# Peptides against a protein of PDB entry 7SID, part 85

Target 1, 151 residues: chain A of PDB entry 7SID
Amino acid sequence: LHMYLMLLKELPGEEYPLPMEDVLELLKPLSNVCSLYRRDQDVCKTILNHVLHVVKNLGQSNMDSENTRDAQGQFLTVIGAFWHLTKERKYIFSVRMALVNCLKTLLEADPYSKWAILNVMGKDFPVNEVFTQFLADNHHQVRMLAAESIN

## One batch from the design tools (peptide; made by RFdiffusion4, then SolubleMPNN)

Design b2_p21_4_s1 (from b2_p21_4, 9 letters changed)
Fold by OpenDDE base, seed 2:
Structure b2_p21_4_s1 (fold): chain B 151 residues (1-151), chain A 21 residues (1-21)
Amino acid sequence: as target 1 above (151 residues)
Amino acid sequence: SYREKLKEIEESLKDVPDFSA
């Protein structure tokens, strides 16, 4: 975990987009790491905060590339799992806020959810639809963050 | 290298299941 987080932490400081090949390599262990620490709120929050850079890279890349589609798919699968577990009330507000930031960044890159679609349990959920649910979150800070994101 | 480190991490997680809902 420590090594992986260190690698993730190096990304936000970059002033240039990552090659999609590097993004793919970074995403490969992400699912497993999240699975291993799915019950650790602090780790989940940290992961979600650091993958924001990945989200930005995904939105700026050529969508016609197979590598881009692959990377988007892998990332959205992880985000979808976080969202689903959030719906099951598995995460505290700080994790939900980190998730909202990820969703916000996705919407900035894809406002109409053309590719930003979460597939959970075989069903498709556009991120714009998912995002609006956080406007009714039980925690006031989450609601405020969501509200600020759509204005 | 960066990629080599990632490969090592992947190997260490080979028995960990994927993150699912």
Scores: peptide ipSAE 0.472, ipTM 0.914, DockQ to the pose 0.842
Fold by OpenDDE base, seed 1:
Structure b2_p21_4_s1 (fold): chain B 151 residues (1-151), chain A 21 residues (1-21)
Amino acid sequence: as target 1 above (151 residues)
Amino acid sequence: SYREKLKEIEESLKDVPDFSA
């Protein structure tokens, strides 16, 4: 875990997008790491905070490439799982806030959810639709963050 | 290398199930 988190931290910012091939390699262990630490709130929060850079990279890449679609799919699968578990009240507000930030970044890259669609248990949920649900979150800080993000 | 480290991590997690709802 520690090594993986370190590698996530080393991701460059928006000014220097990674080659999609590198993004794909980085995403490969992500699902397994999240699975292993799904009940660790601090680890989940940390992961979600670090993958913000991945979202930014995905938004700057050629959307028509197979690698881009593959990377998007893998990433969205993980985000979808976080969202679903959030709906099942598995995560505290701090994790939900981190998730909202991820969703916000996705919406900035894809405002109309053309590619940002969460597939959970065989059903498609556009991120813009998912995002609005956090406006009704039980925690005031989550609601505030969501509300501020759409302004 | 960066990629090699990722491969090592992936290998260490080979028996861990994927993250799903």
Scores: peptide ipSAE 0.475, ipTM 0.914, DockQ to the pose 0.865
Fold by OpenDDE base, seed 3:
Structure b2_p21_4_s1 (fold): chain B 151 residues (1-151), chain A 21 residues (1-21)
Amino acid sequence: as target 1 above (151 residues)
Amino acid sequence: SYREKLKEIEESLKDVPDFSA
C-alpha cells in the first residue's frame, strides 16, 4: 500500500501530463488497492486525493483515443464504486469531500458529462447529475464544497 | 524503476478482488 501511495503522490502535475500508457499502468492496481482498504477511511481519502492528478490527465487527453477511453473507464469504475458506497453511508465526510473534489475536476473537464458517466449496477449515472446530490449532503462542509462548483 | 515497482504491486495484489459496491 505505502509503495503504491508513494507512486501516486509522485505523479507529475497538470503542467506535465503523463503519456496515456503510463496512466494505464498506474490505474491497473488501483481497483485492487481500493478493494483491499475499502473499510479504511483514511486510506480511501488519501487515494482519492492522490488520483486527482489522474483526473486532470484524463481531461487533457484526446477523447477519441482508445487508450484514453480505456483509462477513463477504469477510473470511472472506481469512482462509481466510491459513490455507490457513499450512498450506502459507508464513508465519513472527509472521504466524501475527497470524492466531491474528484467529481468537480471531472465536471471541469467534461461539463456536460459526455464521457464522465458512472456505471453502477448496470445503470449509467452522468457525473453532473451525481454531483447535485452532494448539495444535500448531511455534512455542511460537503454541501459547501459542492456549492462552490455550481457558482 | 517506476514500472518495475508497479509490476511488484500488481503481483502482490493478484489474489485481491476488484473494487465493487
Scores: peptide ipSAE 0.472, ipTM 0.914, DockQ to the pose 0.866
Fold by OpenDDE base, seed 5:
Structure b2_p21_4_s1 (fold): chain B 151 residues (1-151), chain A 21 residues (1-21)
Amino acid sequence: as target 1 above (151 residues)
Amino acid sequence: SYREKLKEIEESLKDVPDFSA
């Protein structure tokens, strides 16, 4: 549903903290939408770009609440799936760029990957470890973006 | 409302599987 993408575009770009309840509502359809459009590079890129605002909001929230943990978990599940499919070479560089931006934002909020951990196929992968893999990406722009995030 | 629209989207996607690796 493109309606969901439209709603994601309405997310405030400014540093205005959204209520965590609103973040949760936005995240609920995310997994299903990504599943439906997993093969559409443009849609995946768009989704990843729009959810950057959600990640920034999650990073601003220093509340150790159930809602925060729930939101983090739902988001990380989706990011984990994107990462796994990236390793399977399913996504072009522009999608990988968007993914790196998401990972960068996560690292800014959680530099030591205390909560930013991707669980894929029952295994845990800290985002800081996952991120380093993009330093060796086949596309130069992806490598450059990853390198800029570290420096 | 915004939340209501999201809920409608969720309902429309109830049979769509979760995004998994």
Scores: peptide ipSAE 0.475, ipTM 0.914, DockQ to the pose 0.834

Design b2_p21_4_s2 (from b2_p21_4, 10 letters changed)
Fold by OpenDDE base, seed 3:
Structure b2_p21_4_s2 (fold): chain B 151 residues (1-151), chain A 21 residues (1-21)
Amino acid sequence: as target 1 above (151 residues)
Amino acid sequence: SYRELLKEIEKSLSSVPPFSA
């Protein structure tokens, strides 16, 4: 875990996008790591904070490539799982804050949810619709963060 | 290398199921 988190943390910002091949390699263990630590709030928060860089890279990529679609799919699967578990009240506010930041970044890259669609249990949920739900979050800081993205 | 480290991590997690709802 420490090694993986270190690698995530050391990723360059949006000013220096990674090759899509590198993004794919980074995403491969992500699902397994999240699965292993799904009950650890601090680890989940840390992961979500670090993968913001991945979202930024995905938004700057050419959507015509198969690798881009693959990377988007892998990432959205993880985000979708976090969102679903959030609806099941599995995560505290700090994790939800990190998730909102990810969703915000997705919307910035894809305002019309052309590719930013969460598929959960066979159903599609556009991120723009998902994001709006956090305006009614039980925690005031989450609501405020969500509202800042709209205003 | 960066990619080699990621491969090692993936191998260590081979028995862990994917993240799902």
Scores: peptide ipSAE 0.452, ipTM 0.911, DockQ to the pose 0.855
Fold by OpenDDE base, seed 1:
Structure b2_p21_4_s2 (fold): chain B 151 residues (1-151), chain A 21 residues (1-21)
Amino acid sequence: as target 1 above (151 residues)
Amino acid sequence: SYRELLKEIEKSLSSVPPFSA
């Protein structure tokens, strides 16, 4: 875990996007790591904070490439799982806030949710639709963060 | 290398199920 988190943390920002091939390699163990630590709120929060860099990289990539689509798919699968578990009240507000930040960053890269679509249990949920649900979050800080992100 | 480390991590997690609800 610590090794993986270290690698995530050291990712360059949007200013210096990674080759998509490297992003794919980074994403490959992500699902497994999240699965292993799904009950650890602190780890989940940390992961979500670090993968913000991945979103930024995805936004700067060539959207027409197969590797980009693959990376998007893998990433969105993980985000979709976090979102679904959030709906099932599995995560505390701080984790939800981190998730909102991820969704916000996705929308900045894809405002119309052309590719940012969560597929959960065979159903598609555009991120812009998912994002607005956090405006009604039970926690005040989450609602505020979501609202601030809209403006 | 960075890629090699990721590969090793993936191998170590091969028995872990994918993240799902």
Scores: peptide ipSAE 0.448, ipTM 0.911, DockQ to the pose 0.843
Fold by OpenDDE base, seed 2:
Structure b2_p21_4_s2 (fold): chain B 151 residues (1-151), chain A 21 residues (1-21)
Amino acid sequence: as target 1 above (151 residues)
Amino acid sequence: SYRELLKEIEKSLSSVPPFSA
């Protein structure tokens, strides 16, 4: 875990677009790590905060490439799981805050949710639709963050 | 290298199921 988090934090070119091949390599262990630490609020928060840079890379890439679609799919699967578990009240507000930031970044990259669609238990949920739900979050800071992101 | 480290991490997590709802 520590090594992976370090790599996420020290992502080469995190401020610049990365080759999609590198993004894919980075995403490969992500699902497993999230699965292993799904009940650890701090780890989940940290992961979600670090993957923001990955989201930016996904949005800047050629969406027509197979690698891009693959990377997007892998990432969205993880985000979808976080969202679903959030609906099940498994995550505290700080994790939800981090998730909202991820969703915000996705919407910035894909305002019309053309590819930013969460598939959860066989159902599709556009990120724009998912995002609006946080406007009614039980925690005021989450609501505020979501509201600020709309403007 | 960065990619090599990621590969090692992936191998170490090979028995861990994927993240799911």
Scores: peptide ipSAE 0.450, ipTM 0.911, DockQ to the pose 0.860
Fold by OpenDDE base, seed 4:
Structure b2_p21_4_s2 (fold): chain B 151 residues (1-151), chain A 21 residues (1-21)
Amino acid sequence: as target 1 above (151 residues)
Amino acid sequence: SYRELLKEIEKSLSSVPPFSA
């Protein structure tokens, strides 16, 4: 875990758009790591915070690229799981805030949710619709963050 | 390289199921 988190944090070229191939490699273990630490609030928060730059990379790539779609899909699967578990009240506010930041970044990259669609339990949920749910979050900081993202 | 490290991490997590709802 620590090694993975280190890699997430210290990604080469993190200040510049990463080759999608590198993004894919980075995303490969992400799902498994999240699965393993799904109940660890701090780890989940850290992961979500660290993958923010990955989201930016996903939005900067050509949408017609197969690798881009693959990376987007992998990432959205993870985000979808976090969102679903959030709805089940499995995560504390700090994790939800990190998730909102991810969703915000996704919306910035894809305001119309052309590709930013969460598929959970076989159903599609556009990120813009998902995001609005956090406006009604039970924690004020989460609500504020969500509201600030829209305003 | 980081790619190599990521591959090793992935291998180490081979028994861990993917993250799902």
Scores: peptide ipSAE 0.452, ipTM 0.912, DockQ to the pose 0.836

Design b2_p21_4_s3 (from b2_p21_4, 9 letters changed)
Fold by OpenDDE base, seed 4:
Structure b2_p21_4_s3 (fold): chain B 151 residues (1-151), chain A 21 residues (1-21)
Amino acid sequence: as target 1 above (151 residues)
Amino acid sequence: SWRELLKKIEESLKDVPDFSA
């Protein structure tokens, strides 16, 4: 876990995006790691904080590339699972805060949710619609973060 | 290399299911 988290944190760069082929390699273990630690709030928060740079990388790539679509799909599947478990009240506010930041970053890259669509249980949920739900979160800090992200 | 490290990580997680709803 530590080694993967280190790579997830250090490899993506804001100024120098990774080639999409490298992003794909980095994303390969992500689903399994999240699955293994799905009940660990601290690990989930850390993962969500680190993947923010991956989101930025995905938003700067060629949308017509097969690798881009593949990377986006893998990433969105993980985010969709986090959102679904949030709906089931499985995550504390700090994890939800990190998720909101991920969704905010996705909206910055794709304001109209052209590609940022969560597929959960066979249904599609545009991120812009998903994001709005956090304005009504039970925790005041989550609501505040969501509100600040829109304004 | 980091690619080799990821491969080892993947191997260690071969029996872990994918993260899904």
Scores: peptide ipSAE 0.666, ipTM 0.958, DockQ to the pose 0.837
Fold by OpenDDE base, seed 2:
Order: sequence, then structure tokens, then C-alpha cells
Structure b2_p21_4_s3 (fold): chain B 151 residues (1-151), chain A 21 residues (1-21)
Amino acid sequence: as target 1 above (151 residues)
Amino acid sequence: SWRELLKKIEESLKDVPDFSA
């Protein structure tokens, strides 16, 4: 876990953006790591904080290649799972805060949710639609963060 | 290399299911 988190944090933060092929390689273990630590709130928060850099890299891609679509898809699948589990009240506010930041970053990269679409249980949910749900979050800090992200 | 490290990580997670709801 430690090694993966380190790579997840450090690789996208390099001076030069990672090639999409490398992003794809970095994302390969992400789903399994999240699955293994899905009940660990601190690990989930850390993962969500680190993948912010991946979101930025995904949004900066100018080429609509198969690798780009693949990387986006794999990433969005993980985010979708976090969102779904959040709806099931599986995560504390600090994890939800991190998720909101991810969604915010996605919207900055794709304001109209052209590619930022979460597919959960076979249904598509545009990130802009998903994001608005956090305006009604039970925790005041989550609501505030969501509200600040809209303005 | 970091790529080799990722491969080792993937191998260690071979029996872990994908992240799903």
C-alpha cells in the first residue's frame, strides 16, 4: 500500500505531465487497492487526495486516444464506486470532502460532463449532476465545500 | 523502475476483487 500511494502521489506531480500510457499503468492497481481498503476511512481519504493529480493529468490530455478513454473510464469507475458507497453512508465526512474535491477537479476539466460521467450499476450519472447532491450533505463542511466549488 | 514496482503490486493484488459498490 505504501509504495503504491507514494507512486500515486509523486508520479503525476512531476514537472512534465505523464504520458497517457503511463497514467494507464498507474491506474491498473487502483481498483484493487480501493477494494482491499474500502473500509479504511483514512486510506480511502488518502487515495482520493492523491488521485487529484491524476484527474488533472486526465483533463490536460489533448488527444482523444483509446488510451485516454481507457484511463478516464478506469478512473471514473473507481470514483463512481466511491460515490455509490457514499450514498450508502459508508464513508465519514472527511472521505466525502476528498471525493467532493475530486468531483470539483473533474468539473474544472470537463464543465459540461462530456466525458466525466459515472457509470454505476449500469446507469450513467454526469458528474455535474452527482456534484449537486453534496450541496445537501448532512455534514456542514461538505456542504460548504460543495457550495464554494460552484461559485 | 516504477513500472516494475507496479507490476509487483498488481501481482500482490491478484486475488483482490475490483472495487465496486
Scores: peptide ipSAE 0.666, ipTM 0.957, DockQ to the pose 0.875
Fold by OpenDDE base, seed 3:
Structure b2_p21_4_s3 (fold): chain B 151 residues (1-151), chain A 21 residues (1-21)
Amino acid sequence: as target 1 above (151 residues)
Amino acid sequence: SWRELLKKIEESLKDVPDFSA
């Protein structure tokens, strides 16, 4: 786990984006890692914080690239699962805040949710629609973070 | 290399299911 988290944190460049082929390689273990540690709040928070750099990479890529669509799909599947489990009240506020930051970054790259769409249980949920639900979160810090992102 | 390390990580997770609701 720690080795993967280290790679997830260190490989994505802030100023220099990774080639999409490398992003795909990095994302391959992500789903399995999230599955194994789905009940560990600290690990989930750490994962969500680290993948923020991946989100930025995905938003800067050409939309018509097959590799870009593949990477976006794999990433959105994981985010969709986190969102669904959040609706089932499985995650504490700190994890929800990390998720909101991911959604915020997605909206910055795709304000109209053209590609940022969560597919959960066979249904599509645009991120802009999903994001508004956090304005009514039970925790005040989550509501504030969501409200800040709207303005 | 980091690519070789990822392959080892993937191998260690071969019996772990994908992340789902």
Scores: peptide ipSAE 0.666, ipTM 0.957, DockQ to the pose 0.874
Fold by OpenDDE base, seed 5:
Structure b2_p21_4_s3 (fold): chain B 151 residues (1-151), chain A 21 residues (1-21)
Amino acid sequence: as target 1 above (151 residues)
Amino acid sequence: SWRELLKKIEESLKDVPDFSA
């Protein structure tokens, strides 16, 4: 786990973005790691914080390539699962805040949710629609973070 | 290489299911 988290944190860069091929390779273990540690709040928070760099990398790419779509899909699948489990009250506020930051970053890259769409249980949920739900979060800091993202 | 490391990580997780809702 530590090795993967280190790579997830250190490899993506804003000044020098990873090639999409490398992003894909980096994302390959992500789903399994999340699955294994889905009940560990600290690990989930860390993962969500680190994948922000991946989102930024994806957002810098204007490529409409197969690799880009593949990377987006893999990432969104993971985010969708986190969102679903959040609705099931499985995550504490700090994890939800990290998730909101991910969603915020997605919206910055895709304000109209052209590609940022979560597919959960066979249904599509645009991120901009999903995001509004956090404005009514039970924890004040989560609500505030969500509100700041819109204003 | 980091790519080889990722491959080893993937192998260690071969029996872990995908993260799904």
Scores: peptide ipSAE 0.666, ipTM 0.958, DockQ to the pose 0.853

Design b2_p21_4_s4 (from b2_p21_4, 10 letters changed)
Fold by OpenDDE base, seed 5:
Structure b2_p21_4_s4 (fold): chain B 151 residues (1-151), chain A 21 residues (1-21)
Amino acid sequence: as target 1 above (151 residues)
Amino acid sequence: SYRELLRQIEESLKDVPKFSA
C-alpha cells in the first residue's frame, strides 16, 4: 500500500499531464487497493485525495482514444463504488469531502457529464446528478464544499 | 522503473477482488 500511495502521490498536476499510457498503468492497481482498504477511512481519504491528479490528467486529454476511454472507465468504477458506499453511510465526512472534490474536478472537466457517468448496480448516474446529493449531506462542511463547487 | 513497480504491485494484488459496490 505504501509504495502504491507514494507512486500515486507523485503524479504530476495539470501543468505537466502524463501520457494516457502512464495513467492507465497507475490506475490498474487502484481498484484492488480500494477493495482491500474499503473499510479504512484514512486510507480511503488518502486515495481519493491522490487520485485528484488522475482526474486532472483525464480532463486535459481531449483525445477520444481507446486508452482514454479505458482510463475513464476504470476511474469511474472506483468513484462509483465510493459513492455507493457513501449512500450506505460507510464513510465519515472527511472521506465524503474527498469524494466531493473528485466529483467537482470531474464536473470541471465534463460539465455536462458526457463521459463522467457512474455505473452502479447496472444503472447509470451522471456525475452532475450525483453531485447534487451532497448539497443535502448531513455534515455542514460537506454541504458547504458542495455548494462552493456549484456557485 | 515506474511502470515496473506498478506492475509488481499489480501482481501482488492479483488475487484481490476489484473494488465494487
Scores: peptide ipSAE 0.486, ipTM 0.920, DockQ to the pose 0.830
Fold by OpenDDE base, seed 4:
Structure b2_p21_4_s4 (fold): chain B 151 residues (1-151), chain A 21 residues (1-21)
Amino acid sequence: as target 1 above (151 residues)
Amino acid sequence: SYRELLRQIEESLKDVPKFSA
């Protein structure tokens, strides 16, 4: 859905954070779009590249608000699904690189994974622990990107 | 408007399942 991708691309960066209410409205279709295009590598890569701005907004928000918790939950559910499918070898290296960038941005906002926790199939996986797995990725560019993110 | 476009997108995707593992 090109219209949604266009709107997602227009999301401001860290320098211009959006109200959490606006972030929530943007996130509402995200899960559905990802589900619809889960097997399209190019679309998944594009989505992951564009949602980097969402991570930046979430990292600057008030963690105690209901809207923040809701937004974090919706976003982390999507990231968790991408990670799980990555473990099942469903995504090529370019998609994995985009995912690593998302995880890197999450770690910048939450280095100790206080809220950045992926819940997959009822189990919790802190992002800082998930991230280290990409240091051993089969593709050299993914390993390099992961290593550069830590240094 | 931005909000209206998002609403239309949501409506068009109402029967699409959520993305999960």
Scores: peptide ipSAE 0.483, ipTM 0.919, DockQ to the pose 0.814
Fold by OpenDDE base, seed 2:
Structure b2_p21_4_s4 (fold): chain B 151 residues (1-151), chain A 21 residues (1-21)
Amino acid sequence: as target 1 above (151 residues)
Amino acid sequence: SYRELLRQIEESLKDVPKFSA
């Protein structure tokens, strides 16, 4: 975990977008790491904060690339799982805050949810639809963050 | 290298299930 988080943390220091091939390689262990620490609130928050830069890279890449589609799919699967578990009240507000930031970044890259669609348990949920739900979050800070992102 | 480190991480997680709902 420590090594992986360190690698993720170095992404913010990048002054240029990563090649999609590198993004794809970075995403490969992400799902496994999230699975391993799904019950650890602090680790989940940290992961979500660090992957913000991955989201930015995904949005700036050539959408026609097979690697881009693959990377987007892998990332969205992870985000979808976090969202689903959030709906099941598995995560505290600080994790939800980090998730909202990820969703916000996705919407900035894809405001009409052309590719930013969460597939959870066989059903598709556009991120713009998912994001709206956080406007009614039980925690005031989550609601405020969500509201600020659309105004 | 960066890629080598990722490979090692992947190897260490080979038996860990994927993150799902």
Scores: peptide ipSAE 0.484, ipTM 0.918, DockQ to the pose 0.849
Fold by OpenDDE base, seed 3:
Structure b2_p21_4_s4 (fold): chain B 151 residues (1-151), chain A 21 residues (1-21)
Amino acid sequence: as target 1 above (151 residues)
Amino acid sequence: SYRELLRQIEESLKDVPKFSA
């Protein structure tokens, strides 16, 4: 775990996008790691904070690329699972804050949710629709973060 | 290398289920 988190943390920023092939390689173990530590709030928060760089990379890529769609799919699957578990009240506010930041970044790249769609249990949920739910979050800091992202 | 480390991580997680709702 520690090694993987370090690799995620060392991803370059949005000014220096990674080749999509490298993004795909990095995403391969992500789902497994999240699954293994799904009950660890601190690990989940850390993962969500680090994958912000992945979102930025995906937003700069050609949406018509097969590799881009593959990377988007793998990433959105993980985000969708976090969102679903959030609805089931499995995560504390700090994890939800990190998730909102991911969703915010997705909306910046895809404001109309053309590709940013969460598929959970066979149903599609556009991120712009999902995002509005956090405006009514039980924790004030989550609501504030969501509200700041709308303006 | 970076790629080698990722490969080792993947190998260590081969029996771990995928993240799902």
Scores: peptide ipSAE 0.487, ipTM 0.920, DockQ to the pose 0.864

Design b2_p21_5_s1 (from b2_p21_5, 12 letters changed)
Fold by OpenDDE base, seed 2:
Structure b2_p21_5_s1 (fold): chain B 151 residues (1-151), chain A 21 residues (1-21)
Amino acid sequence: as target 1 above (151 residues)
Amino acid sequence: RREKIEQELKEKQQRILTEPP
């Protein structure tokens, strides 16, 4: 876990994007790690904070490539799961804050949710619509963070 | 091939959702 998290943290941002092939290889284990530590709020928060760099890489890549689609799929699978668990009130506010940051970054890369669509249990949820839900979050800091992206 | 990838993603997501916090 430690080594994997370190690799995620050290991913180049939007300034120096990685080849999509490398991004894909780094994302393949992500869902397994999330599954293993799904009950650990701190680990989930850390994962969400680290994958922010991945979102930035995805946003600057050729969206028409098959590798890009695969990488997006790996990432959105995890985000969709965390969003679903959030709706089921399984995550504390600090994890939701990290999730909102991920969604905010996705919206910056894809404002119209052309590829940023969460598929959960066979149903599609555009991130722009998902993000709006956090404006009504029970925790004031989550609402404030969400509101920063709309004005 | 794409169908296989989509199926794998569904399975991966289900593993995360199986035992929620």
Scores: peptide ipSAE 0.669, ipTM 0.932, DockQ to the pose 0.744
Fold by OpenDDE base, seed 4:
Structure b2_p21_5_s1 (fold): chain B 151 residues (1-151), chain A 21 residues (1-21)
Amino acid sequence: as target 1 above (151 residues)
Amino acid sequence: RREKIEQELKEKQQRILTEPP
């Protein structure tokens, strides 16, 4: 786990995008790691914080390529799952904070949710619509973080 | 191929959701 997390952490951001093929390879095991540690709040928080760099890379790439679509799919699969579990009140505020940061980054890259759409159990949820739900989060810090992207 | 990838993604997501925290 720690080795994988270090690889994610070292991923270059928006300024230095990696080839999409490399991004995809890093994302392929992500869902498995999330599944193994889904009950560990700290690990989930750390994962979400590290994948922020991936979002920045995705936003700077050609969205029409197959690898880009695959990379987006790998990432959105995990985010969708975390969002779903959040709605089921499975995650503490610190994890929700990390999730909001991911969603904020997605909105910056895709303000109109053209590709940033969470598919959960066969249903589509555009991130711009999903994000507004966190403006009413029970924890004040989550609301404040969400509000920063709006104001 | 795309259908296969989409199916794999669904399965991956289901594994995360199977045993929620």
Scores: peptide ipSAE 0.670, ipTM 0.933, DockQ to the pose 0.751
Fold by OpenDDE base, seed 1:
Structure b2_p21_5_s1 (fold): chain B 151 residues (1-151), chain A 21 residues (1-21)
Amino acid sequence: as target 1 above (151 residues)
Amino acid sequence: RREKIEQELKEKQQRILTEPP
């Protein structure tokens, strides 16, 4: 786990994007890691913080390539799962804040939700619609963070 | 091939949603 998290942390990000093939290979194990540690709040928070760089990297790539679509799919699968578990009240506010940051970054990379759509249990949820839900979060810091992101 | 990838993603997501501790 720690070695994998280290690799995620070292992702260059938007300024120096990796080849999409490398991004895809890095993302393939991500869902498995999330599955194993879904109940560990600290690990989930760490994962969400690190994948911020992935979003930034994806935003610099050609959206029409097959590898890009695959990488987006791997990433959105995890984000969708975290969002769903959040709705089920599985995560504390600090994890939700990290998720909001991911969603904010997604909106920055894809303002019109061309690809930033969460599919959970066969239903599509555009990230902008998902994001607005956090404006009504039970925790004031989460609401504040969400509000700052749209203003 | 795309259908296969989509199915794999669905399975991966389901494991996250239902994986026991």
Scores: peptide ipSAE 0.671, ipTM 0.933, DockQ to the pose 0.901
Fold by OpenDDE base, seed 3:
Structure b2_p21_5_s1 (fold): chain B 151 residues (1-151), chain A 21 residues (1-21)
Amino acid sequence: as target 1 above (151 residues)
Amino acid sequence: RREKIEQELKEKQQRILTEPP
């Protein structure tokens, strides 16, 4: 786990995007790691903070290849799961803060929602619609962070 | 191939949602 988290932390950002093949390879284990530690709030928070760099990398790519679609799919699968678990009140506010920040970065990378759509259990949820739910979060800091993304 | 990838993604998401820690 620690080695994987370090790799995520050291991922190049928007300035120096990795080849999409490398991004995809790094994202493939992500869902498994999330599954193993889904009840560990600290690990989930750390993962969400580190994948911010991945979002920037995905958003910088203007390529429409199969690898790009696969990488986006791997990432959105995890984010969609975290969002669903959030709706089920499985995560404390600090994890929800990290999730909102990740979603904010997604909207910045894809303002037209071309690919920033969460699919959970066969249903599509555009990130814009997801933000509306966080505006009504029980914790004031989460509501404030969500509001910053809209204004 | 695409169908296989999509199915794998669904299975991965299901494990996050339901698999015990």
Scores: peptide ipSAE 0.670, ipTM 0.932, DockQ to the pose 0.834

